# Ledger of designs, part 256: peptides against a protein of PDB entry 3OGK

Target 1, 307 residues: chain A of PDB entry 3OGK
Amino acid sequence: ATPDRLSRRFPNLRSLKLKGKPRAAMFNLIPENWGGYVTPWVTEISNNLRQLKSVHFRRMIVSDLDLDRLAKARADDLETLKLDKCSGFTTDGLLSIVTHCRKIKTLLMEESSFSEKDGKWLHELAQHNTSLEVLNFYMTEFAKISPKDLETIARNCRSLVSVKVGDFEILELVGFFKAAANLEEFCGGSLNEDIGMPEKYMNLVFPRKLCRLGLSYMGPNEMPILFPFAAQIRKLDLLYALLETEDHCTLIQKCPNLEVLETRNVIGDRGLEVLAQYCKQLKRLRIERGADEQGMEDEEGLVSQRG

## One batch from the design tools (peptide; made by RFdiffusion4, then SolubleMPNN)

Design b1_p30_7_s4 (from b1_p30_7, 14 letters changed)
Fold by OpenDDE base, seed 1:
Structure b1_p30_7_s4 (fold): chain B 307 residues (1-307), chain A 30 residues (1-30)
Amino acid sequence: as target 1 above (307 residues)
Amino acid sequence: MEEEERRREEERRRRREERREAARAFLEKS
């Protein structure tokens, strides 16, 4: 569909999701001429989609100008922005979004590629937002943002329930976890082994409602930090955990209420057996193949156990 | 456009692979 046709048909559209590479079923709907740029869509949003509060761009090219236009056009009416696997913008574009959209509830830039100029966008968000529910910059490389701003966000945003971050040292997030009293989901961070201090993470206090978790670089030495609340875990992201098959078995046995597991093929048949034995509420299993199997497409092997 | 999109996809792939390789390197050492 062209943006102009969309606005004419749906002038009261509240939510828009665009994918740069449509699935085969959508190929006929998006003219090739748009090259995956959001610009034509942002123009249409700005002019004609005045009730739009949720925007999700997936695998799109997004410029700072596009973000600035979107921010100014929607302002405090924008509740959700998801830049999912997007590229072409800098942190200046993010700054524009958080400056103008002060009531944003969901801000996602997961797996997006961008140029980092500074950490001002997160600071601005921390200083002015009280509405945030979901913050997700998982699988991104921010080096200039402050964990103190995350703590401030947690303190000010009482409805904050999901936070996914890049490679923050987990110990720098202690203040964040203490402030994030309603946090249900956390992914990312960096657990860094210290041979001289094997228990440096054992005193981490997680939010009491935490039930969806994915700690990056979690090894068998760090895994025990989950044991006190493993029974309440409903979702585990182990894609970037440093766990072997036996470690998977150990952890899975402690998570009887697990509903979603994302892991690598290292789980093996044994891990799957343990999963079947202990996790009777499992709804979704995602197994990613390691880098050596270059050739197979991200088959979202959603093994849906159709029970 | 295709080249820039390819480069961006390659960079995203690289970041995923680097994290996966770190995980693999750990698994290979164990």
Scores: peptide ipSAE 0.038, ipTM 0.635, DockQ to the pose 0.058; fails the geometry check
Fold by OpenDDE base, seed 5:
Structure b1_p30_7_s4 (fold): chain B 307 residues (1-307), chain A 30 residues (1-30)
Amino acid sequence: as target 1 above (307 residues)
Amino acid sequence: MEEEERRREEERRRRREERREAARAFLEKS
């Protein structure tokens, strides 16, 4: 579909999702006329899609100018922006979004690539937004954003239920966890082993409603921090955990209400047996292959939906 | 612009590989 045809057919469109080509195609010179740019769509949104409140770009090229135009065109009517595996923008574009779209509920940039200029976008979001429900910059590398701004967001956004972050030291997020009273999902962070302080994470207090979790770099020494609430865990992301097969077995046995598991092939047949034995409510299983088997193809891990 | 996007994708790939390699190295040492 072309942007102009979409607006003519659906002038009252409220939600738009666009998918670009798979990443493998991005290694080849993207022809200048490639439909992977969001610019024509943003132009059409700005001119003709006056009721649009949700935008999802997946594997698209997005510029700061595109984000600025979108932000100004939709302003506080924009409820959802998802930059899913996108590229081409900087934090200036994000700043424009959060400056103009102060009632945004969902902001996602998971696995997107960007140039980081500063942390102002998160600060602006913290200062002015009270509507945020979902914040997701999982698998991104923001180095200039502040954990204090994340805490402020949690304090001000009482409907905040899902937060996924990059490599924040988990101890820097203590204030965030205390403030995020309604948080149900957390992914990311960084657990760093400290031989001198083996118990440094044992006093972490998680939000009471937390049931979907993925802690990056969680090893067997840190894993016990989950045990007090393991029975309420519904989703685990172990893709970036440092757990062996036996560690998987130990954790899985403590999660009888697990519905979704994402892990690596290290779970092995033994871990799968334990999973089948203890997790009778399991709905989705994703097993990602280790680094050795990742050829250039987006090997989508085997998602078995048990229907 | 194309070269910059390619470089960014390569850098993302490298960083993901480094994280996976670190995880692997941990699993190989344990």
Scores: peptide ipSAE 0.037, ipTM 0.631, DockQ to the pose 0.057; fails the geometry check
Fold by OpenDDE base, seed 4:
Structure b1_p30_7_s4 (fold): chain B 307 residues (1-307), chain A 30 residues (1-30)
Amino acid sequence: as target 1 above (307 residues)
Amino acid sequence: MEEEERRREEERRRRREERREAARAFLEKS
């Protein structure tokens, strides 16, 4: 569909999700006018989609100018922006979004590629937003943002339920976790082994409602930090955990209420057996292959229990 | 103050790169 046809058919559209071509296909010259750039869509949103509250761009090229135009056009009416695996923007574009869209509830940049100029966007978000429910910049490389701003967001946004971050040292997020009283989901961070301080993470206090979790670089030495609330875990992301098969078995046995597991092939047949034995409420299982076989289509294997 | 902040950013960057490399090496071996 073309942008103009969309607005004519659905002038009262509240939610828009656009999917670009798969990244493998992005190496081929996306014709300037078709499917890859958000610009024509942002123009249409700005001119004709005045009720749009939710925008989701997946695998699209997004410029700072596009973000600025979107921000100014929708302002506080924009509740959701998802830049899912997008590219072409900088943190200036993000700054424009958070400056103009002060009532945004969901902000996602997961797996997006961008140029980082500064951390001002997160600071601005922390200073002015009280509506945020979901913040997700998982698998991104923000180096200039402050964990203090994340803590401020947690204090100011009482409805904050899901936060996914990049490589913050988990100890720098202690203040965030204390402030995020309603947080149900956390992914990312960085657990770092310290031979001199083997128990440096044992005193971490997680939010009481935390039930969806994915700690990056979690090894077997850090894994016990989950045990006090493992029975509450409903979703576990182990894609970036440093766990072997036996470690998976150990953790899975502690999570009887697990509904969603995302992990790598390292779980093995043994881990799957343990999963079947202990996790009777499991609804979804995602197993990714290691780094070498990036080529095959993510077949979501729905393990349907044949009753 | 700017020089100390820059030094802290560089140290954080270095530590992140070292950790990413270590994690990558682990993930490639497993």
Scores: peptide ipSAE 0.058, ipTM 0.696, DockQ to the pose 0.057
Fold by OpenDDE base, seed 3:
Structure b1_p30_7_s4 (fold): chain B 307 residues (1-307), chain A 30 residues (1-30)
Amino acid sequence: as target 1 above (307 residues)
Amino acid sequence: MEEEERRREEERRRRREERREAARAFLEKS
């Protein structure tokens, strides 16, 4: 479908989701008129889709100019922006979004590739937003953002229920977790094993309502931090966990109310047996192959070669 | 502010590299 055809047919469209080709195809000489660029769609949104409140771009090329245009066109009417596995923008584009869309409820840039200029976008979000419900920059590589801004967001956004982050040291997020009283979902962070201080994470206090979780680089030594609330866990993302088969079995056994599990093939047949035995509420299971699908080696600002 | 930002960038870079290496090594063995 073309942008113009969409607006003509659905002038009152509230939600738009666009899917581009797999990222591997993004490295090919994409013709300017190819549906991989959001520019034509942003133009159409700006001109003709005045009721659009939710935008989801998946595997699209998004420029800062596109984001700026979108931000200014929709302003406080924009409730949801998802840049899902997108590329081509910088943090300046994000800054424009959060500056102009002060009532945004969902901001996602999961697995997006971008150039990081500064952390101002998160600071601006922290200073002015009170509406945020979902913040997701999972599997991104922000290095210039402040965990204090995340804490401020948690304090100011009482409806904040889901936060997925990149490689923040989990200990830097103590203040965030304390402030995020209504948080139900957390993914990301970085658990850094310290042989000299094995208990460094044991005193972490998670939000009381936390039930969807994926701690990056969680090993068997850190896994016990989940045990006090494992019975309330409904979703686990173990894709970036450093757990072996037996560790999976141990954790799964502690999560009788698990509904969604995302993990690697390391779970094995034994883990699946344990899962079947203890997790009677399981609704979804995703098993990825270890090396090909995790994107742990994706460099900052680079487009992942995911087919 | 700039110095703190630089420090954070360097620390996050280091952590990312270390954890990527650890994860890679773990995933290759698992």
Scores: peptide ipSAE 0.109, ipTM 0.753, DockQ to the pose 0.061; fails the geometry check

Design b1_p30_8_s1 (from b1_p30_8, 13 letters changed)
Fold by OpenDDE base, seed 5:
Structure b1_p30_8_s1 (fold): chain B 307 residues (1-307), chain A 30 residues (1-30)
Amino acid sequence: as target 1 above (307 residues)
Amino acid sequence: RPPRKPPVLIYERLPDGSVRVEVDPPLPAP
């Protein structure tokens, strides 16, 4: 559909989802410049879609100018912005969004590629937003944002239920977890093993309602931090965990209410057997074949098609 | 280069108890 046709047909559209590049682009089969620019859509939104509250761009090229135009056009009426696997913008574009859209409830930029200029966008969000429910910059590389701003967001946004972040050191998020009293979902962070301090993370206190979790670089030494609330875990993201097959078995046995598991082939047939035995409420299983695992065809950690 | 996301097998239990398997990205048709 063209932007103009959409606005004519649905002038009162409240939610728009645009998909640009097909999934095949993930294999470098399609040039990065192939796909939909959001520019014509943002123009149409600005001019004709005055009731639009939710925008989801998936695998599209989004410039700072596009974000600025969108931000100014929708302002406090914009409740949801998802930049899902998008590219072409910088943190200046994000700053424009959070500056103008002060009542935004969902801000997602998961797996988006961008140029990071500064951490001002998160600071601005922390200073002015009280409506945020979902913040997701999972699988992104922000080096200039402050965990203190994330803590401020948690303190000010009482409806904050889902936060996914990049490579924050988990210990820097202690204040965030204490403030995020209603948080149900957390993904990301960075667990950095310190051989000299094996108990480095043992005092980590998670929000009481936390039931969807994915800690990046969680190894078997850090995994016990989940055990006190493992029975309440409904979703587990182990894609970036450093767990072997046996570690998966250990954790899965402690999560009888698990509904969604995302992991790698390292779970193996044994892990799948344990999963089937202990996780009777499982609704969704995602298994990724890591590039590192393509060479390990002969090891016990392979999920066979025989299951 | 963005990390190549490996192919994902998605198993979804449907309300009827059946399991749907989805491959992401879809395998090229033979």
Scores: peptide ipSAE 0.023, ipTM 0.536, DockQ to the pose 0.495
Fold by OpenDDE base, seed 4:
Structure b1_p30_8_s1 (fold): chain B 307 residues (1-307), chain A 30 residues (1-30)
Amino acid sequence: as target 1 above (307 residues)
Amino acid sequence: RPPRKPPVLIYERLPDGSVRVEVDPPLPAP
């Protein structure tokens, strides 16, 4: 569909999701084009879709100018912006969004590729937003944002329930976790093993309502930090965990209320058996294979089609 | 170390018991 056709057909559209590149089945040719430009859509939104409050771009090319135009056009009416696996923008575009859309509830840029100029966008968000419910920049590389701004967001946004971040050192997020009293979901961060301090993370206090979790680089030594609340865990993201098959088995056995598991092939048939045995409420299982795991064919961590 | 790149192959078991396999390559580095 063209933008103009959409606006003519749905002048009162409140939610728009655009997919620039569909996921291809394994046997399908992966298109060379990584996405379409959002520019014509942003133009149409600005001119004709005046009730639009939710925008989701997936695998699209998004410029700072596009973000600026969208921000100014929708302002405080914009409740949701998802830049899902998008590219072509910088943190200036994000700054425009948070500056003009002060009542935004969901801001996502998961797996987006962008140029980082500064951390001002997160600071601006921290200073002016009280509506945020979901913040997600999972699998992004921000080096110039402040954990203190994230803490401020948690303090000011009482409805904040889901936060996914990049490679923050988890200990820098202690203040954030303390402030985020209603947080139900956390993904990302970075657990960094310290041989000289094996209990580095043992005193980490998580929000009481936390039930969806994915800690990056969590190994078997850090895994015990989950045990006190493992029974309340409903979703685990183990994609970036440093857990072997047996570690998966250990953790899964402690999560009888698990509904969603995302992991890698390392779970193996053994892990799947344990999952089936202990996690009777499981609704979704996602197993991902990274490019680096192509060589580990011979380890017990292969999920066979038999499961 | 776990892969820092998004996985290429995704196996998803759906609530109905079906399995979906998708290719989801990472975006090229800028």
Scores: peptide ipSAE 0.029, ipTM 0.599, DockQ to the pose 0.190; fails the geometry check
Fold by OpenDDE base, seed 2:
Structure b1_p30_8_s1 (fold): chain B 307 residues (1-307), chain A 30 residues (1-30)
Amino acid sequence: as target 1 above (307 residues)
Amino acid sequence: RPPRKPPVLIYERLPDGSVRVEVDPPLPAP
């Protein structure tokens, strides 16, 4: 559909989701500059879609100018912005969004590629937003944002329930976890093994309502930090965990209320058997089939047709 | 850059108890 046709048909549209690339297109097989530009849609939103409160751009090219125009056009009426696998913008565009859309509830830029100029966007969000419910910059690369701003957001946003981040050292998020009293979902961070301090993460206190979790680089040594609340876990993202088949079995056995599991083929047939035995509430299983960096040699780590 | 995501199998239990399997990216129809 064209922007003009959509606005004419639905002048009171509240939610818009645009997809610039085919679903089947592996992000890595398509040039970053391939896909639709949001510019004509942002123009139409600004002029004719004055009730729009939720915008989801998926696999589109988004410029800072597009974000600035959108921000100014919707201001505090914008409740949701999802830049899902988008490209073409910088942190200046994000700054414009959080500056003008001070009542935003959902901000997502998961798997988006952008130029990072500074951490001001997260700071501005921390200074002025009290409405945020979902913050997601999972699988992004930020080096200039502050964990302290994330903590401030958690303190000020009482309805904050889901946070997904990039490669923050998880120990820098201790203050965040303490402040995020209503947090139900956390993904990302970075667990870094320290041979000299094997228990460095054992004192990590998670929010009491946490039930959806994905810790990046979690190995078998760090996995025990989940055991005190494993029974309340309903979703696990193990895509970036450093768990072998046996580690999966150990963790799964402790999560009888698991509803959603996302993992790699390293779970193996044995892990699937354990999953079937212990996780009777399982609703969704996602298995990524990659060349596990660990050589194809362990037959046990392959999901066979029997599973 | 986010790591290249390998092909994904998604198993979803439907309300009727059946399982839907989705492959991302979809395999060419035989």
Scores: peptide ipSAE 0.028, ipTM 0.593, DockQ to the pose 0.483
Fold by OpenDDE base, seed 1:
Structure b1_p30_8_s1 (fold): chain B 307 residues (1-307), chain A 30 residues (1-30)
Amino acid sequence: as target 1 above (307 residues)
Amino acid sequence: RPPRKPPVLIYERLPDGSVRVEVDPPLPAP
């Protein structure tokens, strides 16, 4: 499909999702170079898709100019922008989006590759947005953004329900968690083990409605922080947890209401058995093969085809 | 620490009990 064909066929289109790279199963059907750049689509959006409120680019090349054009064209009508596994932009492009799209509800940059200029985009978002429901820059490496801006967002955006972040030290997010009273989902952060301070994270106060969680680098020593509310957990993202098979079993047993689990093959067949036994509400299971686990010969951490 | 890179192989069991396998390669370096 071409941008011009889309606008002619759907002039009142409200939601657009573009996928630059097909799924592996479709590689034989779609050329690899097909639809890599968003520029022609952004041009068409700007000119002809005046009712568009939701844009999702997946595996696309997106420039700052593209983001600026999109931002100015849609302004406060843009409710959702998802830069899912995109590349080619900087934080200047993000700044343009948050400056012009002040009523944005969903902003996602998950797994996107970008050049970080500064933290102004998050500051601008904190200063002017009260509409955010979903903020997601999971699996990104922002070093210049402030946890205070995240706290401000939580204070001002009363409908904020899902936040996924990069490498923030979890203790720097205490203010954020306190402010985010309606938060249901949190992923990311960084747990840093301190041998001299084993209880470093035990006093963390999570939002009362938190039920979807993924703490990066959570090991067996930090895992107990979840136990007080494990029964209310519905989704776990353990992709970046530092849990072994036994740790998985321990945690899973404490989460009887678990609906979604995302983890690595380290869960093993044993973990899958425990999951089947204790998690009767499970709806989705995602198991990933980590590159780091390909070399670990330990048979116990392998999921067999029987699982 | 596991690298914060997208996984290469994804196994997903869906609510209907079906299994989906997808290869999700990392983004090419800019």
Scores: peptide ipSAE 0.033, ipTM 0.624, DockQ to the pose 0.196; fails the geometry check

